# Ledger of designs, part 11: peptides against a protein of PDB entry 3ZOQ

Target 1, 223 residues: chain A of PDB entry 3ZOQ
Amino acid sequence: QLLQDSWWNQLKEEFEKPYYQELREMLKREYAEQTIYPDSRDIFNALHYTSYDDVKVVILGQDPYHGPGQAQGLSFSVKPGVKQPPSLKNIFLELQQDIGCSIPNHGSLVSWAKQGVLLLNTVLTVRRGQANSHKGKGWERLTDRIIDVLSERERPVIFILWGRHAQMKKERIDTSKHFIIESTHPSPFSARNGFFGSRPFSRANAYLEKMGEAPIDWCIKDL

## One batch from the design tools (peptide; aimed at target 1 K83 S187)

Design b1_p11_6_s4 (made by RFdiffusion4, then SolubleMPNN; from b1_p11_6, 7 letters changed)
Fold by OpenDDE base, seed 5:
Structure b1_p11_6_s4 (fold): chain B 223 residues (1-223), chain A 11 residues (1-11)
Amino acid sequence: as target 1 above (223 residues)
Amino acid sequence: DLNDVDPAQHE
């Protein structure tokens, strides 16, 4: 699918650059020869659901889930009917403790995306069963540009940075204009070391309200 | 659709 005009205007120059052409050729080969996630139609779902101008909050992930049917083109999100991954379960646990939302019976975060939560992975594709298999192939340059153009935006953005990988992007964010919420990663290996109790959802909404913006309805309805 | 990896087709 074609990008929305708001993103196209920000990113069009990137797609003409050699690095992206090389990435594209790699991806064509990968999708032809391997099982790649997400579906090629879903690669840019984060940008499809959330326009450049509508971004209120950014949640950075690393790369897509590498199991069958999981990746939805949105960081941490899984398609309906897919078992919630451990990190996502912990996200919902924190959501419940933070603002009282019920745990949804699915893992789709599309409702967040539609409200202006950009659910961006730094790498947008992965081989089946091979985490980080598309790391260093060009996605990071594009997604860095996404962060850059958001950082350059006059209207403030809230960046939620869970874990070291996401926090490495802080240097690209103009903290004179934008807000950063950071904690340990929601992974079971790190969640108890600072993610739980970090209250990113209420904190994000507090910033939005301070800016005169509508808060995010973080609660997800059952399907 | 492999063309989805090429947003440059917007033009």
Scores: peptide ipSAE 0.050, ipTM 0.706, DockQ to the pose 0.029
OpenDDE base, seeds 1, 2, 3, 4: peptide ipSAE 0.044, 0.048, 0.043, 0.044; ipTM 0.689, 0.709, 0.681, 0.690; seed 2 fails the geometry check

Design b1_p11_7 (made by RFdiffusion4)
Pose (drawn by RFdiffusion4):
Structure b1_p11_7 (pose): chain A 223 residues (1-223), chain P 11 residues (1-11)
Amino acid sequence: as target 1 above (223 residues)
Amino acid sequence: LPDALDHYYDP
């Protein structure tokens, strides 16, 4: 068993399939022979921090950061102590305009995960310095199933879909129950074309309040 | 500190 019960009860059949076994064997070799991010112990951190039952909001990313000391097994977040990349800086600028939070002295979003924000990348590993190097190796098949089981959940889930790749997942989400907040990506190429001013954080909290759920405290505290 | 690498992005 690789995950806590709430998730294991939804996903155990996927981990028994040939594609996962092939992916696991490739990763055993690659972690021993080269530099793979995030650290192997951290691959499933989004699900460890945010159980299936506790998921309030899902923020979809693509692949992990590919530099030393960055990836934590969470979408968009970085380990404390490293520079914040441009897209993450833009997320904090939008958070400041929307909610009013000060800009933090680190980029870790673990606080969000602990409050029910599932920071799910669609690809969970990457070779150092080589973006998208683990594309098509089996992670998409697993993360599509993660999205499927969240879409099947009775209690509604709020999906925040930034950019074109994340928005492609709308087909897998049952919008008769679930909420979608979508905009352009926070990358500097696209942040001023819809992401800025989109107010995703207060909008997510409004959906939660309508359902009688506690809102997320989005502000990140300095370390 | 070393520069952080952002994700590949193609608009």

Design b1_p11_7_s1 (made by RFdiffusion4, then SolubleMPNN; from b1_p11_7, 5 letters changed)
Fold by OpenDDE base, seed 4:
Structure b1_p11_7_s1 (fold): chain B 223 residues (1-223), chain A 11 residues (1-11)
Amino acid sequence: as target 1 above (223 residues)
Amino acid sequence: LPEALDRAFFP
């Protein structure tokens, strides 16, 4: 399951580096010995759905959902039939208030990914029931490189940075070329402190229109 | 399977 050529050209050197080889060996052991999410085939879904050249918007998450059947390799997204996590419910509430979309009956954000929304977690795997269990194991170096090569791209990108963890990546983004949308995290613990009313969806589309690009259809149809 | 994992982690 090779990366699309556009991503391979940007990232091929990373996969040959010692840190990634160490990460790979760790992941082999983890997937063999423990329940790891997402499915190994879904780890790079963000890059599979959205090519390097097709990226319009980036939404950064921390690490995958750690419950059964939830994670699908896309930040904040859950597989159809899975109960929407609290943060995702708040994302849809803001979506409704921002641009009038109905709340979908599922939590899959694949329709966004297919339109050029890179739904990237900074850490791409997690142990069942153990949030951040794969933090500091090498994923952050790869995902930092993903941010770097997008920042270096001539065609502008919109980065949506919810919460402090995502906002720490701002230093890697050339803000002379790229646009940043920042707010508190959609988590119930922080959403009322700035996420609600931040209108990230309409703001992202406004930037896309200014760049002469097609806006994202953020509204998600029921399945 | 180890081979499937190898391919999964080396895109």
Scores: peptide ipSAE 0.172, ipTM 0.796, DockQ to the pose 0.031
OpenDDE base, seeds 1, 2, 3, 5: peptide ipSAE 0.127, 0.100, 0.129, 0.033; ipTM 0.745, 0.733, 0.752, 0.721; seeds 1, 3 fail the geometry check

Design b1_p11_7_s2 (made by RFdiffusion4, then SolubleMPNN; from b1_p11_7, 6 letters changed)
Fold by OpenDDE base, seed 2:
Structure b1_p11_7_s2 (fold): chain B 223 residues (1-223), chain A 11 residues (1-11)
Amino acid sequence: as target 1 above (223 residues)
Amino acid sequence: LEEALDLAHVP
């Protein structure tokens, strides 16, 4: 599926590079031979929902959920009707405590994406039941470029970096222009060590206000 | 998959 003009202008050169062609060929084999998530049409949903110019906030994930029907092509997001994964539940708990939002009855973060929250995984595909199975296959180079072109953008961006994996991308971000919100990961294994109480949502909105931009409505309505 | 990965610019 076609990228929006703003992303195409930033990424068109990547798609012509050998690494991406190799990735593409790998993915053809994987989708043919294995159950791969998300659906192939949803791989680039983060870029589809949030144009390059409309990015206000970036939330980095690692790779998609690897269970049936979960992955939506957006970091941490799950399709409606899918049980909220533990990390997502913790995100909503922090959201409630931070800014008073009710916990939604679903896990879709599409409403954030439509407001300029780029929900980007560093790896955009995964084999069923095999976390990180597509690590080191080329996605990281593309997603690094996504971070780079956002870092190079004149209009400031807020990067929310949960956990060590996301925080490794900090070196690619021009902190003279852009804002970074860091904490431990929302995973049950790490959330109590700094994610809870980190107030990323109110902090992000505070930066947006300083920039003269509209804040994000982080509250998610029930379906 | 081809349509998803064969990204082209919309004229």
Scores: peptide ipSAE 0.112, ipTM 0.763, DockQ to the pose 0.025
OpenDDE base, seeds 1, 3, 4, 5: peptide ipSAE 0.037, 0.052, 0.098, 0.065; ipTM 0.718, 0.732, 0.751, 0.740

Design b1_p11_7_s3 (made by RFdiffusion4, then SolubleMPNN; from b1_p11_7, 5 letters changed)
Fold by OpenDDE base, seed 4:
Order: C-alpha cells, then structure tokens, then sequence
Structure b1_p11_7_s3 (fold): chain B 223 residues (1-223), chain A 11 residues (1-11)
C-alpha cells in the first residue's frame, strides 16, 4: 500500500537508503520463514489512519504485541474481540479517571488514529512470542525520521511519552514548538509509580484548545 | 510471494 502523499513526501528518501533496503530484505525472510506480527498489510496502519498533516498527538510504543490476532499496526491497540492487554486496561482506567470515559468492551484505538492520534511503535514488527525480536534491525531509524519530520513541522504536535524508552526520543523533539506529556509506562509494573493520575488525555486536549484546534474525543464507543 | 512482500514493505 502506498503511503498517503503527505507521508510519502516526508519519508520517500528513507526508503531508498541502504538501511531500509536491508530491513526490507530481512522482513521478506522473516515473514516467509516465521510468524510475524502484525499482518504485513497492517505494518504502516499508524501512517495510513493518520496523515502527516493531520497528526495532532503522538503516542509512542516500543514494538507490536506478539500474540495471535493482537497487533493491528497501532501502538497499544488490539483488534476487536481480543482480550485487552494489561497496559491497555490501565490506559482505559486512566482515561476513565481523567475525563470520565467508560471502559470500552474492546481494545481498538482506531477512533483515536482517525482523529489525528499517531499510534506509533518505534519497531513496527515482531516475531510471535518473541518481544523485541526485530529491535535494532532498521525500524528505529525510520521511526526516528518520523519523529524528526514531525518535530520540523510548523504546526505543533503533542507527544505523549510513557516510560523511559519513549522518553529517550525527547532529545529529537523541538520543545520550543511542540508539547510533551511524560509519565511512567501504563504497564502493571510501573503504572502506580506515576502513570495513574498523570491525566494525559485532558492535558493533551488542553494543549489542543490553546492551539485553536479541536480536542480529541478520547471516549471509545462499544462495538 | 516475494513480489507482494516487495510492495508491502515499501509503504
């Protein structure tokens, strides 16, 4: 699938670089020889749902869920009918406490993506049952470029950086122009240490309103 | 198929 023109204009040079050609050859082998997530057609769903120009908010994840049927090319999101992972349950608990949204009966964040929330993982593929198996293979260089071109954009962006891995990207963000919301990760191992009560959803909307933009409807309807 | 993968990994 061709990227939307707005993303293609920003990223076309990356796809011609040796590192991306090597990544592509690796992915061809991996998808042929092993079970890789997400589905190959879903790898770039974050860029498909949210154009470069339409990005209002970025939520960074690390890599896709590595269980069957979970990953859909959007950070933290799972396909409808899939049990909500612990981190996603905590995201919805914070959403409820922050702005009063009901906890949805599914884990799809597509409604956020369609409103301009770029749900970007730093690594876009994973082997079944092997977290971080595609770390250091070239995805991070592409996703760093995605962060860079958003940082260079004149229209401000809100970056939501949960946990240390996402927060390491702060050095690539022009904080004179863009807004950052930082907390601990929503994982059960870290959520009680600062994620709960961080109110990222109301804070993001407050920044959008200050910018004269429409807020995100963070509440997710049941399916 | 390699050709289908070629198009899938170049967004």
Amino acid sequence: as target 1 above (223 residues)
Amino acid sequence: LPEALDRLFVP
Scores: peptide ipSAE 0.247, ipTM 0.824, DockQ to the pose 0.030
OpenDDE base, seeds 1, 2, 3, 5: peptide ipSAE 0.173, 0.141, 0.228, 0.096; ipTM 0.789, 0.779, 0.821, 0.738

Design b1_p11_7_s4 (made by RFdiffusion4, then SolubleMPNN; from b1_p11_7, 6 letters changed)
Fold by OpenDDE base, seed 4:
Structure b1_p11_7_s4 (fold): chain B 223 residues (1-223), chain A 11 residues (1-11)
Amino acid sequence: as target 1 above (223 residues)
Amino acid sequence: LAEALDRAFFP
């Protein structure tokens, strides 16, 4: 589906480039021949829920969840009724410890997206049961451009970079204008090494307040 | 399906 005008103006040149046409042809084959996540209608949900102008915070993920019914085109987020993945459970544990929010009975982060939290994966599709199966196929070039055009934006952005993969994008961010919150990844493998206690939610809101912007309501209500 | 995919991948 068509991007919002604000994103289209920033990204239209990318869609005309050979790399994206090659990616598109690859995706057509993949979706025809295999089970690919998310649903093709949900690939750009991060850009649909959060316009270019409305971005306040960016949370970078790697690629979508590769299990049935999980991915909804938003980093770390799962559809309502889906069991919360381990990383998402840890995100909610940190949210509770940071700012006192209750653990929601679902894993949808759509309420964050609607408030200006761009929940962006660097790779926007994946084969069922095959993590990183669409790595290096062209998505990273598009999502790098998304980071670039946000970095070039006059209005400051807060980038939340969990783990080494996300932190590698720091070189593309003008840190004289934008703010970065870094920690280890929320994965059970790494969360105890710095994610827990990193307080990304209160820190993000503190930056928003300093910029004269409304803070994010990070607390998620039950459905 | 091909047309739907075409629109999905070219926003």
Scores: peptide ipSAE 0.148, ipTM 0.823, DockQ to the pose 0.031
OpenDDE base, seeds 1, 2, 3, 5: peptide ipSAE 0.147, 0.141, 0.162, 0.136; ipTM 0.828, 0.822, 0.829, 0.819; seeds 1, 2, 3 fail the geometry check

Design b1_p11_8 (made by RFdiffusion4)
Pose (drawn by RFdiffusion4):
Structure b1_p11_8 (pose): chain A 223 residues (1-223), chain P 11 residues (1-11)
Amino acid sequence: as target 1 above (223 residues)
Amino acid sequence: SAFVHASRNVD
């Protein structure tokens, strides 16, 4: 068993399939022979921090950060102590305009994960310095199933889909139950074309309040 | 890609 019960009960059949076994064997070799991010112990951190039952909001990313000391097994977040990349800086600028939070002295979003924000990348590993190097190796098949089981959940889930790739997942989400907040990506190329001013954080909290759920405290505290 | 570089470069 690789995950806590709430998730294992939804996903155990996927981990038994040939594609996962092939992916696992490729990763055992690559972690021993080269530099792979995030650290192997951290691959499933989004699901460890945010159980299936506790998921309130899902923020979809693509692949992990590919530089030393960055990836934590979470979409968009970085380990404390490293510089915040441009897209993450833009997420904090939008958070400041929307909610009013000060800009933090680190980029870790673990606080969000602990409150029910699933920071799910669609690809869970990457070779150092080589973006998208683990594309098509089997992670998409697993993360599509993660999206499927969340879409099947009775209690509604709020999906935040930034950019074109994340928005492609709308087809897998049952919008008769679930909420979608979508905009352009926070990358500097696209942030001023819709992401800025979109107010995703207060909008997510409004959906939660309508359902009688506690809102997320989005502000990140300095370390 | 340029997009990834613009999104992630810390230097």

Design b1_p11_8_s1 (made by RFdiffusion4, then SolubleMPNN; from b1_p11_8, 7 letters changed)
Fold by OpenDDE base, seed 4:
Structure b1_p11_8_s1 (fold): chain B 223 residues (1-223), chain A 11 residues (1-11)
Amino acid sequence: as target 1 above (223 residues)
Amino acid sequence: SEFYRAAYDTD
């Protein structure tokens, strides 16, 4: 897959830093010795689908799904043919109530990514069956830099921050220039405490329209 | 790209 040169220009200095070299060496060992998700070719899919300049919306996740065949390098997204995880089901329920989209028969959010929705996890890899197993190994420093360079971008971005983990990144975002949409997490444990009814999709499009940008077509077609 | 070769490869 071809990486976007715009991201290279923003992140190239990070890849030369010791922390990332150590992360890379760790990942080489992990992928060689363990079952790691997503596929190594899919780690940076969020950056592959959405260039730095094309980012309109950011949706932050924590780390990839850790079950077989699920993660595809995009936050909350699952490969076609995979049962929709509970959080994703709730995302689609809110999507339906918010702007009337039908619930798709798959869980791939690639269509969002292609429109400028950066579906970024703060940690980009995980061991099978071990949530947060790659937490604190260097990904967070890189993804913090991704947030930073987007915050520094002149063209405004909409950041959708579901739950406390994502909301902790708010301090890195220049809210004088960028827009924040916050609610509880779509997880079944928290969705009824604020996520449902938060209408993040229509709100994001409202911001885009105010900016003179084309709105996101959030509705996902069946495959 | 330089990004892919320098940073993405986990082989």
Scores: peptide ipSAE 0.042, ipTM 0.744, DockQ to the pose 0.024
OpenDDE base, seeds 1, 2, 3, 5: peptide ipSAE 0.037, 0.042, 0.034, 0.033; ipTM 0.728, 0.740, 0.721, 0.740

Design b1_p11_8_s2 (made by RFdiffusion4, then SolubleMPNN; from b1_p11_8, 7 letters changed)
Fold by OpenDDE base, seed 1:
Structure b1_p11_8_s2 (fold): chain B 223 residues (1-223), chain A 11 residues (1-11)
Amino acid sequence: as target 1 above (223 residues)
Amino acid sequence: SEFYKAAYDTD
């Protein structure tokens, strides 16, 4: 896939490295021989919707949903018409309690992405029905670089880190320049231990306003 | 112990 100029300038060196070439070859085989999600055209949707320069907020996920028709290349997001997964339902519950948004009748977070919310998974592909099947194949190195170049950016970024997996990336973030919002994961198994009531959306907007930037319209319209 | 989407978010 061809990336926007702003991301290409930041990541072009990675795509030339052996690890990524090996990843690319692996993915070619996987997509040819297995059912892989998301669609190959959607792998880099997070970068397509949100340019490097336009990133205001980063929300880190682990890897894509592995069920049919779910993943759309954005962390936590599902295509319209797809039942909202449990973690996403909890995200919307917190959104409602935090800033009063109604629960949308779909699970697409594209509207966030278009406003500068980088919905980045650390691993960008998965085999159908096999969670984490593409873990350790090279994606993490690329997505670490994405975090790094954002950390190095002059204009501050807000990183929302739900759960320990995402929080492990905190060491890569210059906290003297960037803002971190941490809580437990929105998963039903952890949400009541800190995610609910963490109010990440209002906190993010408060920081954006302090920076003189437009806040995110987190509310999602029904389709 | 923490539970992640990949492991516990299901259809």
Scores: peptide ipSAE 0.056, ipTM 0.780, DockQ to the pose 0.359
OpenDDE base, seeds 2, 3, 4, 5: peptide ipSAE 0.043, 0.040, 0.041, 0.035; ipTM 0.734, 0.733, 0.730, 0.718; seed 5 fails the geometry check

Design b1_p11_8_s3 (made by RFdiffusion4, then SolubleMPNN; from b1_p11_8, 9 letters changed)
Fold by OpenDDE base, seed 3:
Structure b1_p11_8_s3 (fold): chain B 223 residues (1-223), chain A 11 residues (1-11)
Amino acid sequence: as target 1 above (223 residues)
Amino acid sequence: SELYKAAYDTE
């Protein structure tokens, strides 16, 4: 049997439900017949790097990057050596303007994840070259449950919700306990309409200080 | 990975 850990204790009932078993069978077929991202071993990297108890901040994405070698199981993050996608470039521009960090020479956000930033996509897999190809197949129900169990947690969480897709999850968050940071999406199509200047990184750290917790070191070292 | 086992393996 599986070993007990903080996320397993929160999600074990979901893995036994029919919807997840159907999703599992679908994924087995997809990975066998199509090129699917990320690597199957990386699907749950967000939960691997950030335990349920260690979550301080949540950043929601939609679905993984669908190009070769990009997705690493963390929202907005790309593997080292991969060109930074436009949205990620804008994230780093805001990071620089917000708290003075230099723009890193890679796009890996693993250092955030290791500090308690849950980099969660609502859909955790995608077909090569086909954005949202695994939308509506069951991932959203699991990731909704992830949001729910975090919302139910007594220790407060900071949710950073960029764009309308992420903001639709606000109804699942108990704002009497948890903090919400909202702005337009970092995409080039929307960043100038509110994302730039939103200062999500300093605002998140301000909340952490008020909670008596260590702030996130958002600055990313070059490789 | 415990989560991988939950996703792809039986308990």
Scores: peptide ipSAE 0.028, ipTM 0.689, DockQ to the pose 0.022
OpenDDE base, seeds 1, 2, 4, 5: peptide ipSAE 0.027, 0.026, 0.030, 0.036; ipTM 0.684, 0.688, 0.712, 0.740; seeds 1, 2, 4, 5 fail the geometry check

Design b1_p11_8_s4 (made by RFdiffusion4, then SolubleMPNN; from b1_p11_8, 8 letters changed)
Fold by OpenDDE base, seed 4:
Structure b1_p11_8_s4 (fold): chain B 223 residues (1-223), chain A 11 residues (1-11)
Amino acid sequence: as target 1 above (223 residues)
Amino acid sequence: SDFYKAAYDTE
């Protein structure tokens, strides 16, 4: 699957740069020699589901889940049939308390992506069982550019930044145009320190409505 | 286009 034209126009120069060429060559070797997640066809799912022009909300993750069948190319999302990871369970708990949504029987966030929620990891690949194994290999430069071109966009974006890693990207965001929702990470290690009760979903929709845009239907139907 | 497929695809 190809990137939508709107993303290609924003990122085409990056793909021609040496850093990305080196990243691509590294990935070719990794996928050939190791078990890498997500499937190579799913690496850019966040950009496939949500065009540059259609982005309303950005939710940043670090890198993909590193267990079999989990990673979907979308931050925090898991394929249907996969047990919901602890952080995702907490996301759904907050969703329920925030706006009353039922806990879905799966962990796929594709419905969010299709509505304009860019579910972007800063690193887009990982070795099986080795968290952050592809950190510092070039993905961060590309995903920083993704944040930059969204920040430069005239139409405002809402950035949801859970935890320190995501919040470090705040310096790249023009807060005169764009909105930021910050809290601790949904991880069990940090959720009780501020994530629970942060109500990011209702707050995001409040910003969207203030901008004259349709809110996100955050509630996820069972499959 | 085929061009940007080749640019970002891991093959």
Scores: peptide ipSAE 0.028, ipTM 0.690, DockQ to the pose 0.022
OpenDDE base, seeds 1, 2, 3, 5: peptide ipSAE 0.027, 0.031, 0.023, 0.030; ipTM 0.695, 0.700, 0.629, 0.679; seeds 2, 5 fail the geometry check

## One batch from the design tools (peptide; aimed at target 1 H66 K83 S87)

Design b1_p12_1 (made by RFdiffusion4)
Pose (drawn by RFdiffusion4):
Structure b1_p12_1 (pose): chain A 223 residues (1-223), chain P 12 residues (1-12)
Amino acid sequence: as target 1 above (223 residues)
Amino acid sequence: DPSMDEDTDPFS
């Protein structure tokens, strides 16, 4: 068993399939022979921090950060102590305009995960310095199933879909139950074309309040 | 490492 019960009960059949076994064997070799991010112990951190039952909001990313000391097994977040990349800086600028939070002295979003924000990348590993190097190796098949089981959940889930790749996943989400907040990506190339001013954080909290759920305290505290 | 200054999905 690789995950806590709430998730294992939804996903155990996927981990038994040939594609996962092939992916696992490729990763055992690559972690031994080269530099792979995030650290192997951290691959499933988004699901460890945010159980299936506790998921309130999902923020979909693509692949992990590919530099040293960055990736934590979470979409968009970085380990404390490293420089925040441009897109993450833009996420904090939008958070400041929307909610009013000060800009934090680190980029870790673990606080969000602990409050029910699933920071799910669609690809869970990457070779150092080589973006998208683990594309098509089997992670998409698993993360599509993660999206499927969340879409099948009775209690509604709020999906935040930034950019084109994340918005492609709308086909897998049952919008008769679930909420979608979508905009352009926070990358500097696209942030001033819709992401800025979109107010995704207060909008997510409004959906939660309508359902009688506690809102997310989005502000990140300095370390 | 210059790769630390890059976005994960810059053109999405």

Design b1_p12_1_s1 (made by RFdiffusion4, then SolubleMPNN; from b1_p12_1, 5 letters changed)
Fold by OpenDDE base, seed 3:
Structure b1_p12_1_s1 (fold): chain B 223 residues (1-223), chain A 12 residues (1-12)
Amino acid sequence: as target 1 above (223 residues)
Amino acid sequence: DPANDKDTAPFD
């Protein structure tokens, strides 16, 4: 099966729907005719690293990085050895100011994913050099369903929503059960308007503690 | 490329 059991039980019906079959056929053509990121084996890495039951925190991104070797199927994350993109640099600056973590010598957020941080883009593929090239092709319907099944989960989730694109998903989240952390986007165009000083990492851990759950170790070790 | 970071507009 495409996903591990916990996510498969939540999403298996989506993969049988016409919209996803059409998306799949489109992707087959795209990967054959164009350079598409991430690698097709990495598309669902966010769901591979973080099971449905293990999700503690969700961080929403838009779509994957569109440069060579960057995207690894996790929002904001880049493969080791890749220069940190501007937004990721700002994320690490806020991490340092918020909870005192050192800035890592790489940009991989896999350690967060393994601890229950779902690093989900709303669109899971992109053409090389063409941001948003796969917008409106069906991914948003699947990722909306991912948000929905998490919202329906009895065990609370923390949603970190940076910028307007992510914040548009707030209407899908049951705020009677789940906690939302909102700020401007970490992009250089918006970070100084509210992202810096928003302290999402300590706030997330404070909420986890109130829930009686283990906090996230947000500090990333050098490679 | 800043366009690679998705949100290219300030938030109010």
Scores: peptide ipSAE 0.031, ipTM 0.713, DockQ to the pose 0.284
OpenDDE base, seeds 1, 2, 4, 5: peptide ipSAE 0.030, 0.030, 0.031, 0.029; ipTM 0.700, 0.703, 0.704, 0.692

Design b1_p12_1_s2 (made by RFdiffusion4, then SolubleMPNN; from b1_p12_1 with S3A M4N D9A)
Fold by OpenDDE base, seed 1:
Structure b1_p12_1_s2 (fold): chain B 223 residues (1-223), chain A 12 residues (1-12)
Amino acid sequence: as target 1 above (223 residues)
Amino acid sequence: DPANDEDTAPFS
């Protein structure tokens, strides 16, 4: 099976639907004829690192980084040894100001994922050098279903929604059960309009503590 | 303004 058991139980029906089969056929052609990111084995890394049952926090991104060696299958995350992209640098700046974490010497957010932070892009693939090139091809329907099944989960989730694209998903979230943290996007184009000072990390941990759950250790060790 | 809500910085 494509996914680990907890996610497979939630999503297996999606993979049999025509839209996903068409997406799969498109992706086969794209990976054969173009340079596509991330590596095909890394497409579902967010779901591999964070099981359905273990999700505590969701951070939504748009689509993967489109430069060589960058995308890791996790929203905002880059592989070790890769220069931190501007949005990620701002995320770490806010992390430092919010809870005092040092700026790590790499951009991998795998440590967050392993603690229950689902780092989900709404579109899971991209052509090299062509942002949003796989928008509207079927990924959004699958990732909407991921949001839906999390919204339907009894155990509460914290959704961190940076920017308008992510905030458009708020209508799919049962706010009677789940918590939402909203601000402008960490992009240099928007961070000064509300992202800086939004303190999403301490706020997320405050909600986790209120629910009787262990907080996230947001601080990232150097490699 | 779509640029305000996404990371569109050049990476290639």
Scores: peptide ipSAE 0.039, ipTM 0.675, DockQ to the pose 0.105
OpenDDE base, seeds 2, 3, 4, 5: peptide ipSAE 0.038, 0.040, 0.038, 0.039; ipTM 0.678, 0.683, 0.670, 0.672; seed 3 fails the geometry check

